# Designs tried in a protein design run: peptides against a protein of PDB entry 4KTY. Part 48

Target 1, 266 residues: chain A of PDB entry 4KTY
Amino acid sequence: YVLNDIGVIFYGEVNDIKTRSWSYGQFEDGILDTCLYVMDRAQMDLSGRGNPIKVSRVGSAMVNAKDDEGVLVGSWDNIYAYGVPPSAWTGSVDILLEYRSSENPVRYGQCWVFAGVFNTFLRCLGIPARIVTNYFSAHDNDANLQMDIFLEEDGNVNSKLTKDSVWNYHCWNEAWMTRPDLPVGFGGWQAVDSTPQENSDGMYRCGPASVQAIKHGHVCFQFDAPFVFAEVNSDLIYITAKKDGTHVVENVDATHIGKLIVTKQI

## One batch from the design tools (peptide; aimed at target 1 T195)

Design b2_p22_4 (made by RFdiffusion4)
Amino acid sequence: AAAAAAKYEAAAKAIMKYEDDP
Pose (drawn by RFdiffusion4):
Structure b2_p22_4 (pose): chain A 261 residues (1-241, 247-266), chain P 22 residues (1-22)
Amino acid sequence: YVLNDIGVIFYGEVNDIKTRSWSYGQFEDGILDTCLYVMDRAQMDLSGRGNPIKVSRVGSAMVNAKDDEGVLVGSWDNIYAYGVPPSAWTGSVDILLEYRSSENPVRYGQCWVFAGVFNTFLRCLGIPARIVTNYFSAHDNDANLQMDIFLEEDGNVNSKLTKDSVWNYHCWNEAWMTRPDLPVGFGGWQAVDSTPQENSDGMYRCGPASVQAIKHGHVCFQFDAPFVFAEVNSDLIYITAHVVENVDATHIGKLIVTKQI
Amino acid sequence: XXXXXXKYEAAAKAIMKYEDDP
C-alpha cells in the first residue's frame, strides 16, 4: 500500500470482472515534486501538511479540476476535444507530469482515472492507500441516503423527476490513518474520493470517511460518511407520483473489491 | 410475481449509468 508502484483496478460486472493495469509511478522523476506542487496550488497551509486527514481531504479536492483548477477534468461526452479519452490512460505519470509542466488541468478522466492519480498522490507522500471498486454504486443527489425513483402513472420511470442514479461501477480510494478527531475505533481505512459527484462544504471532494463508521451506520462522523454510505448501501425507493410503491434493499453495492496483497 | 419483479428490474435499469471501458 506504500511501495508498490503498479496495481490493478477492477471494473465490469460482478460475474464478469474486468481488470485494468495501472502504473502509479510514485517514484518516477518529477512525481514527488508534482505532489508538493498540487498542495501549493491548493493553497494548502504548510502547517497542516503533517496531518493525513488534511492532506487526504485536500487531495480529494485537488485531484479534480472543479473549483480550484486541480489535476483532472471529468468527461463522458464521447468527443473529448483537445485531450485524451479517459480510457486511453494506463497510469498516473503522464497525467501528473503534464499537469506540472503545463500548469493546466489535464483532459480527460473518469472514476478509475481519478482514483489512479489520487492513489499515486497518497503513496508518493507516504500515506498507505488502495483503490476500491463498488459495483452498482449509488449516487444520491438530495442527501437523504436513499435512491428516489419516481414512477409515472403507467409504472414507467419519470426521468424528469428522478435525479438520483446508479453506476455500473465506481472507484475511489482508501487511505490509512488514525482519526484523533473521532472517538476511538474509527481509524484505519478512510474512504477518500476525488471524482466529482456532490459538493462537500462547497467543493467537489469527499472524505476522509471512516469505513468502520460507515459499516455501523455512524455517519455523523466527518467527513462525508452519509454520501459514502449511500454509495454502498442505499435502498431503492420506488415512488409513484406520492405513494411508496416498492423498496429494493439489495440492489446497491453488490460487491466491493480491491487488489490482493 | 414474476411480472412485478420484471417491472422493478426494468425500473432499476432505467436509472443506470455507465463508465466507458478502456

Design b2_p22_4_s1 (made by RFdiffusion4, then SolubleMPNN; from b2_p22_4, 11 letters changed)
Fold by OpenDDE base, seed 1:
Structure b2_p22_4_s1 (fold): chain B 266 residues (1-266), chain A 22 residues (1-22)
Amino acid sequence: as target 1 above (266 residues)
Amino acid sequence: DAAKKARFEANANSIMRYQPDP
């Protein structure tokens, strides 16, 4: 989880799982220096750099460019004229070295690129880490732990009211650490995500969220457990918005989200 | 009800977003 410098990323559909290689390159020249530079740009205190909780949270913020001129600019509009298309990257090294050289955010990334670069960052700093792919990954925009699908009276989706969405797949990271700030039993793998999805206490970041806590339905523990829980276990709620402003629940589907979670066993 | 099930499945598909292949 630290020494392997080549990885596999799972993608595709739940019924047609695909893989691609990704070069983490954590031992390449200049990469460790770049990771330290990232923490310097975050203005992270030296006293916190030995704490994997703080490091992983800072990393989740800094691997994306939002808020703090971090490493990667995300783009999902299929317009990449001012940079490199996300699919053209083959590993973390070129991205991190470009960031260090230019001292400006690198264009462009999507979830697997963010996850790849973040994995390099964590492993460089001695934190065991892996990439996780979630199929049918929910994006809850209001932290209510459910996917709200608003319907017109004719049964069609109201796109103006419906803000939640579901990715066919989404990649994030798990980092291994103790959690002395949580109750006993909630250490181990922690979900962290550098893809900018939602604001967490003023920044686009996510985690560390205890995988064990989430698995047992505990979403009250820091950090961002409700959001991660929703990604893997939210219900679809079909709501008819009446013309008079009343809401009627038409259906609930508890099987749609988080159909499969896959990671490489290394 | 098969018709109702099909409608809800269509609604769920409406909120799907698709990542490109890496």
Scores: peptide ipSAE 0.558, ipTM 0.931, DockQ to the pose 0.891
OpenDDE base, seeds 2, 3, 4, 5: peptide ipSAE 0.543, 0.552, 0.545, 0.547; ipTM 0.927, 0.928, 0.929, 0.929

Design b2_p22_4_s2 (made by RFdiffusion4, then SolubleMPNN; from b2_p22_4, 13 letters changed)
Fold by OpenDDE base, seed 2:
Structure b2_p22_4_s2 (fold): chain B 266 residues (1-266), chain A 22 residues (1-22)
Amino acid sequence: as target 1 above (266 residues)
Amino acid sequence: AAAEKELNEKRANSIMRYQPEP
């Protein structure tokens, strides 16, 4: 999980799983220097740079360009006129070297590009890391651990009121570390995500969230455990908003989200 | 039951976002 410079990213549909190779290139010339530069741009003190909790959290913020002029600009509108289409990237090296050279965010990324670059960052700094793909990945935008699907009177979805969404797939990272800030047993794999999805304590970042905590429903454990839990285990709540401001739950589906979570095994 | 299932599938599909293929 540190020494492999080439990886596989899972994507596609749950019933038609596809794979793409990704070159992490953590040993290529200038990549370590660039990872150090990323931490410098984050104004990360030297004392924190040896702590994988701090490093992974800073990395989750800095691999995206939001808030801090980090590495990658996301684009989800199919407009890539001012950069490289996300699908054209084959690895992290060109992205990181462009960032280091230009000192400006690189265009453009989507989840697997963010995950690929973040995986390089983690591995380059000696943190064991892997990419995880979640099929039917929920995006909870109000931190209530559920997908709120608002309905019109005719039973169709009110797209104006419905803000929550589900990705057909989403990629993030797991980083291996001890968690002395958590109870015993919640070290090991930690979910971290550099794709800018939601604000976490003032920045677009996510994690580290204990995978063991998520699996056992311990959403109170730092960082961002509620969001990561919702990505993999939220219920769809079908709600009719009444004119008087009351909400009526019409249906609940507990089977839609997190149908498959895939990562490369040893 | 079948109609309800179809309606719920339509509802669920309405909130789906699709990543491009890499």
Scores: peptide ipSAE 0.556, ipTM 0.921, DockQ to the pose 0.906
OpenDDE base, seeds 1, 3, 4, 5: peptide ipSAE 0.539, 0.541, 0.502, 0.548; ipTM 0.920, 0.918, 0.909, 0.920; seed 5 fails the geometry check

Design b2_p22_4_s3 (made by RFdiffusion4, then SolubleMPNN; from b2_p22_4, 11 letters changed)
Fold by OpenDDE base, seed 3:
Structure b2_p22_4_s3 (fold): chain B 266 residues (1-266), chain A 22 residues (1-22)
Amino acid sequence: as target 1 above (266 residues)
Amino acid sequence: SAAEKARNEANANSIMRYQPDP
């Protein structure tokens, strides 16, 4: 997981799984220097740089440009006039070297680009890491562990009230580490995500969240376990918004989210 | 019912966002 400099990213649809290659390039010239530079820009204490918990959390914040002028600017509006379209990137090296040279955020990324660059960052710093693709990945925007679909009285979706959304697929990372800050058994793979989705204690970052804890329904442990849990296991709640302002739950679907989670086995 | 199932599927689809191919 640390030594491989070329990877595979899963994408597409759950019924039509596709793959593409991604060059991580963690051993190429200037990449380690850039990863150290990223931690310098984050003003990370030297004492924390040997702690994979702190490093992965800082990395999740700094690989995106929000809050701290980190590495990548996300764009999901099909307007890429001031940079490189997300699909044009073939690996992490050009992005990281551009960031180091310009000292400004690089445009543009989407989830697989963020995951690719973050994977390079983690592996470069000696943290075993892999990219994970979740099909039907929920985006819970209000941290209530459910997808709220608000309906008009006629049964149509109320787009003004419905803020939660579901990606056909989303890519993030898992990093291997011990978790002495958690109960025994919750070490191992930790979910971390650099795609800017939600604010976590003041910054757009996510994780590390214990995969084992999430699998067993333990969402009370740091960091961001509720959000990651919702991505893979939230229920769809169909709610009718009445004219008088009351809400009525019409239906619950527990099968829609997280239909498949895929990662490369090495 | 079949009608309810179809409506639920339509409603679920309404909140879907689609990533482009990498």
Scores: peptide ipSAE 0.521, ipTM 0.913, DockQ to the pose 0.894
OpenDDE base, seeds 1, 2, 4, 5: peptide ipSAE 0.477, 0.515, 0.031, 0.509; ipTM 0.898, 0.913, 0.611, 0.909

Design b2_p22_4_s4 (made by RFdiffusion4, then SolubleMPNN; from b2_p22_4, 15 letters changed)
Fold by OpenDDE base, seed 2:
Structure b2_p22_4_s4 (fold): chain B 266 residues (1-266), chain A 22 residues (1-22)
Amino acid sequence: as target 1 above (266 residues)
Amino acid sequence: SAEEEKRNQENANAIMRYQPEP
């Protein structure tokens, strides 16, 4: 988890799982210095840099460019004219070195690129980390732990009201650490995500969320456990918005989200 | 019903976003 400089990222469809190699390069020249620079740009105090909770949370913010001129600019509109298409990246090294050299966000990333760079950051700093792929990954945009699918009276989706969405797959990271801030048993793997999806206490960041807490439905545990829980276990709620402004739940599907969660075994 | 299930699947598909293949 720390020593491997090459990884595998799972992607594709749940019925057609694909893999891509990713070079983390955490031992390459300049990469450690770049990771330190990322923490400097985040204005982390020295005392916080030894705490994997703080480091992983700051890393989740700083690997994306939002809020803080972090490492990667995300693009999901198929417009990559001012940078490198996300699919062209083969590893973290070029991205991190470009960031360090230019001192500007690197264009462009998508979830696996964010996860790849974040994995390098974590491993470089001695935090055991892996990439996780969730198939049918929910994006809850209002923190209600469900996917609200608003329907017109004719039964079709109201795209104006429906803000929640589901990715065919999404990649994030798990980082291994103790959680002295949580009850006993909620250390170990922590979900952390640098893909800028939702605002968490003023910044586009996610985690560390205890995998054990999420697995057992303890969504009240910091950080961002509700969001990560929703990604893997939210129900689809089909809601008809009536002309009178009332909402009627037509159906619930508890099987659509989180069909498969995959990570590389060591 | 099968028809309801089909409609639900169509509605679920309407909120799907697809990541590009890396």
Scores: peptide ipSAE 0.496, ipTM 0.904, DockQ to the pose 0.896
OpenDDE base, seeds 1, 3, 4, 5: peptide ipSAE 0.480, 0.490, 0.031, 0.480; ipTM 0.898, 0.902, 0.666, 0.898

Design b2_p22_5 (made by RFdiffusion4)
Pose (drawn by RFdiffusion4):
Structure b2_p22_5 (pose): chain A 261 residues (1-241, 247-266), chain P 22 residues (1-22)
Amino acid sequence: YVLNDIGVIFYGEVNDIKTRSWSYGQFEDGILDTCLYVMDRAQMDLSGRGNPIKVSRVGSAMVNAKDDEGVLVGSWDNIYAYGVPPSAWTGSVDILLEYRSSENPVRYGQCWVFAGVFNTFLRCLGIPARIVTNYFSAHDNDANLQMDIFLEEDGNVNSKLTKDSVWNYHCWNEAWMTRPDLPVGFGGWQAVDSTPQENSDGMYRCGPASVQAIKHGHVCFQFDAPFVFAEVNSDLIYITAHVVENVDATHIGKLIVTKQI
Amino acid sequence: SELDELREKFEAYNESMGYSND
């Protein structure tokens, strides 16, 4: 989780698992300097850089280009003007070195690309890290920790009213650290996510959210635990437009995996 | 069942709205 500069990112389906190799390249010439440049550009106060909670949260904001001209621009537009399609990248090095050289956000990326670059950032600085993949990952748009699926009278999905969504898969990172800001028992792996989905305190960032706190539903502990809980375990609520028609308690988060040791 | 049909319609919704990753 610190010294391995290559890895595997899982994707596809639960009974059709695909692997994508990834070169983290945290030891390559120019990468460590690039990680320092990322924190400088984020205008991160130097006095907080010894705190992994802060470093990881800044990283979750700065790895994406939204709000702060950070590292990577997300796209699903099937065109990818003036850049590289997200599927073309095979590691983090070219992305990070291009960012340092051009001083401009790099185009383009999706979840596993954000996760790969963020993993490089964490391991390069010495924060143990890994990439996790969540199958049937919920995206909660109204912060009620459930998927609200509105139905027309005919029982079909009302696409105008329905805003929540589910991904075939989503990848984020876990960072290892104590959580002196939380009661004892909530350190260890913290979920951190640099793929923009929902604002957290006015910026696209997410975490660190204690995985242990998410497991027992104690999502009151900072940061962004309710959103992460919703990604892995929100119920599907079918609502006829308002009458609750049905509840699917098993659809979300069928499987979560990471590369073995 | 009814729940299976609702799930399939929702999955078709996610597909048509482009909620997928490469």

Design b2_p22_5_s1 (made by RFdiffusion4, then SolubleMPNN; from b2_p22_5, 13 letters changed)
Fold by OpenDDE base, seed 5:
Structure b2_p22_5_s1 (fold): chain B 266 residues (1-266), chain A 22 residues (1-22)
Amino acid sequence: as target 1 above (266 residues)
Amino acid sequence: SKLDELLKKFEEFMKEKGFTEP
């Protein structure tokens, strides 16, 4: 998880799983220097750089450009006129070196690009890390741990009221570390995500969230456990918005979100 | 089923809103 410098990222659809190669390149010239530079830009104290909890959380913030002029600018509009289309990237090295030389965010990334660069960052700094792909990945933006789908009386989705969303797939990272800040048993793999999705205590960042805690429904543990839990375990709640303004829950689907979670084993 | 039809409509909605990655 630290020494492997090339990987495979899963994407596509749950019924048509695809793979793409990604070169992490954590041993390439200038990459370690760039990772240190990223932490410098984050103004991270030297004392904190030995703590994987702090490092992974800072990384989740800094790999995206939001808030802090971090590494990558996300774009999902299929235009990409002022940079490189996300699909054109084949590895982390060019992105990180461009960031280091220009000292400006690199355009553009989507989830697998964020995950690829973040994986390089973690591995370069000695943190065991892997990329995880979640098919039918929920984005809960009101922190209620469910996907609220509002319907018109005719059954069509009410686009104005429906704020929550579901990605066909989403990639993030898991980093291996002890969690002395949590109860015994919740160390090991921690979910961290650099794709800018939600604001977490003032910054677009996510994690580390204990995978074991999430599996056992302990969403009260830091960091961002409710959000990660919702990504993999939200119920779809179909709510009819009636003409008189009342809301009625008509259907609940507890099987769709997180239908398949895939990671490459080393 | 009713649930299947609702899911199809929701998936189409997500696609139209751009919540599909290549």
Scores: peptide ipSAE 0.499, ipTM 0.911, DockQ to the pose 0.879
OpenDDE base, seeds 1, 2, 3, 4: peptide ipSAE 0.480, 0.483, 0.488, 0.466; ipTM 0.905, 0.905, 0.907, 0.901

Design b2_p22_5_s2 (made by RFdiffusion4, then SolubleMPNN; from b2_p22_5, 13 letters changed)
Fold by OpenDDE base, seed 3:
Structure b2_p22_5_s2 (fold): chain B 266 residues (1-266), chain A 22 residues (1-22)
Amino acid sequence: as target 1 above (266 residues)
Amino acid sequence: SKLDELIKKFEEFMKEKGFTHP
């Protein structure tokens, strides 16, 4: 089976779906070597490099620069003076080769850039992988599996109390593997995410989380299933914070998050 | 509806806070 070295990443809005081409370049000169270098930088033992669970988890950590001087520095402030704007990247090759050459994190990435580079990494190492785009993607900051939206008494959002957020879209990866560490039936596609969002046992990483487990509401299985579940299935809880300190639930919306999840089968 | 209004306000809030990828 020959893996594609060019892909399509979905982005935009639910009512205005867009696509961008992305060159993964997993067969280009120096790319496999760079992926091996990434694992070397992570100090990953040789025995673990044959385990897609460990490899994908390490990859989710190392594709972002946080904690470990990994591949990409994220930036979301629309000021990219010390590097390349995220939208200017068209593929993984230049990013990975720059990382290998400079041995320093590359600036800058956002979710689709992280997902693109991570997809290259996984495919280079023989792990079937695809990019997933989730529209209205939730970021649960307090691990309660819901989006708490606090409102002032006048109905406006209280920005101080509202910590959870929803992106118009977010991109991550799914990697195909068996999960002998989980009950039977939870192998197959695993969600992994290299965009630095939340700390997972000491590092900014995410997954592998069983897609089947998440689909059926099983969030007790490693790794980071609650966070991934929240990204695609959180309820929006609109809460009025009264001056007396009491909270009143005004409304619950169970349909807003994860309205559309788009991916292509390998 | 009340929910529609809340959704509109929240989406606008998220946009204003910069939770929008290009």
Scores: peptide ipSAE 0.611, ipTM 0.945, DockQ to the pose 0.882
OpenDDE base, seeds 1, 2, 4, 5: peptide ipSAE 0.601, 0.610, 0.592, 0.607; ipTM 0.943, 0.944, 0.940, 0.943

Design b2_p22_5_s3 (made by RFdiffusion4, then SolubleMPNN; from b2_p22_5, 13 letters changed)
Fold by OpenDDE base, seed 2:
Structure b2_p22_5_s3 (fold): chain B 266 residues (1-266), chain A 22 residues (1-22)
Amino acid sequence: as target 1 above (266 residues)
Amino acid sequence: SKLDELIKKFEELMKEKGFVEP
């Protein structure tokens, strides 16, 4: 989880699981220096750099370009004229070195690219890390821990009212650390995500969220446990929006989200 | 089933909105 510089990232569909190779390259020339530079750009004090909680949270923010001119610009528009298509990247090294050289965000990334670069960042700094792929990954954007799917009276989905979304798959990271800020037993793997999805206390970042806490439904534990919980365990609530403005729950699907969570085992 | 139909509709919406990673 620290020494391996080549990995496999799972993607595709739950019924058609695919893998792609990713070179983390945490030991390549200039990569550690770049990771330190990332923390410098984040204006992270020296005392915090030894704390994996702070480091992983800062990394979550800085691997994406939002807020702080971090490493990667995300794009999902299939228009990549001013950079490299996300699918063209094969590892973290070129991305990080470009960032260090240009001192500008690198274009472009999607979830597995963010996860790949973030994995390198964590491993470079001695934090055991792995990439996790969640199939049917929910994005709760109103913090109610459910996916609200609004239907017209005729049963069709109202695309305008339906703001929550579900990705066919999403990749994020898990980082191993103690969590003295949490109750005993909630250390270990922590979910962290550098893909810019939601604002977390002022920045586009996510985690560290205790995997154990999430598994046991402790969404009150910092950081961003509700969001991560929703990604893997949200119910789909199908709601008919009546003409009179009333809402009627037509159906609830508790099995759609998080059908499969995969990570490479060592 | 009704749920199956809803699932299909929702998944189609997600595709239309671009929530499909390559």
Scores: peptide ipSAE 0.524, ipTM 0.926, DockQ to the pose 0.893
OpenDDE base, seeds 1, 3, 4, 5: peptide ipSAE 0.505, 0.519, 0.195, 0.519; ipTM 0.923, 0.925, 0.766, 0.926

Design b2_p22_5_s4 (made by RFdiffusion4, then SolubleMPNN; from b2_p22_5, 12 letters changed)
Fold by OpenDDE base, seed 5:
Structure b2_p22_5_s4 (fold): chain B 266 residues (1-266), chain A 22 residues (1-22)
Amino acid sequence: as target 1 above (266 residues)
Amino acid sequence: SELDKLLEKFEKFMKEKGFTEP
């Protein structure tokens, strides 16, 4: 998880799983220097750089450009006029070196690009890390741990009221570490995500969230466990918005979100 | 089923809103 410098990222659809190669390049010239530079830009104290909890959380913030002029600018509009289309990237090295030389965010990334660069960052700093792909990945906007889908009386989706969303797939990272800040048993793999999705205590960042805690429904543990839990385990709640302003829950689907979670084993 | 039809509509909605990655 630290020494492998090339990987495979899963994407596509649950019924048509695809793979793409990604070169992490954590041993390439200038990459370690760039990772240190990223932590410098984050103004991370030297004492904290030995703590994988702090490092992974800072990384989740700094790999995206939001808040802190971090590494990558996300774009999902399919235009990409002022940079490189996300699909054109084949690895982390060019992105990180461009960031280091220009000292400005690199355009553009989507989830697998964020995950690829973040994986390089973690591995370069000695943190075991892997990329995880979640098919039918939920984005809970109001932290209620469910996907609220509002329907008109005719059964069509009410686009104005429906704020929650579901990606066909989403990629994030898992980092291996002890969690002395949590109860015994919740160390090991921690979910961390650099794709800017939600604000977490003032910054677009996510994790580390204990995978074991999430599996056992312990969403009260830091960091961002409710959000990660919702990504993989939210119920779809179909709510009919009546013309008189009342809301009625008509259907619940507890099987769709997180239908398949895939990671490459080393 | 009714649930399947709802899911199809929702997935279509997500696609139209751009919540699909290549």
Scores: peptide ipSAE 0.513, ipTM 0.918, DockQ to the pose 0.866
OpenDDE base, seeds 1, 2, 3, 4: peptide ipSAE 0.498, 0.493, 0.504, 0.482; ipTM 0.914, 0.911, 0.915, 0.909

Design b2_p22_6 (made by RFdiffusion4)
Pose (drawn by RFdiffusion4):
Structure b2_p22_6 (pose): chain A 261 residues (1-241, 247-266), chain P 22 residues (1-22)
Amino acid sequence: YVLNDIGVIFYGEVNDIKTRSWSYGQFEDGILDTCLYVMDRAQMDLSGRGNPIKVSRVGSAMVNAKDDEGVLVGSWDNIYAYGVPPSAWTGSVDILLEYRSSENPVRYGQCWVFAGVFNTFLRCLGIPARIVTNYFSAHDNDANLQMDIFLEEDGNVNSKLTKDSVWNYHCWNEAWMTRPDLPVGFGGWQAVDSTPQENSDGMYRCGPASVQAIKHGHVCFQFDAPFVFAEVNSDLIYITAHVVENVDATHIGKLIVTKQI
Amino acid sequence: VEEYKLPNQHFVDRLTELKEED
């Protein structure tokens, strides 16, 4: 989780698992300096850089280009003007070195690309890290921790009213650290996510959210535990437009995996 | 297969399956 500079990112389906190799490249010439440049560009106060909670949270904001001209721009537009399609990248090095050289956000990425770059950032600085993949990953748009699926009278999905969504998969990172800001028992792996989905305190960032706190539903502990809980375990609520028609308690988060040791 | 959102038809099929189980 610190010294391995290559890895595997899982994707596809639960009974059709695909793997994508990834070069983290945290030891390559120019990468460590690039990680420092990322924190400088985020205008991160130097006095907080010894705190992994802060470093990881800044990283979750700065790895994406929204709000702060950070590292990577997301796209699903099937065109990818003036850049590289997200599927073309095979590691983090070219992205990070291009960012340092051009001093401009790099185009383009999707979840596993954000996760790969963020993993490089964490391991390079010495924060143990890994990439996790969540199959049937919920995206909660109204912060009620459930998927609200609105149905027309005919029972079909009303696409105008329905805003929440589900991904075939989504990847984020876990960073290892104590949580002196939380009661004892909530350190260890913290979920951190640099893929923009929802604002957290006015910026696209997410975490660190204690995985242990998410497991027992104690999502009151900072940061962004309710959103992460919703990604892995929200119920599907079918609502006819308002009458609750049905509840699917098993659809979300069928499987979560990471590369073995 | 790259990352994508599930289509509406997926949720219609799943709701029909849940009603058949009931």

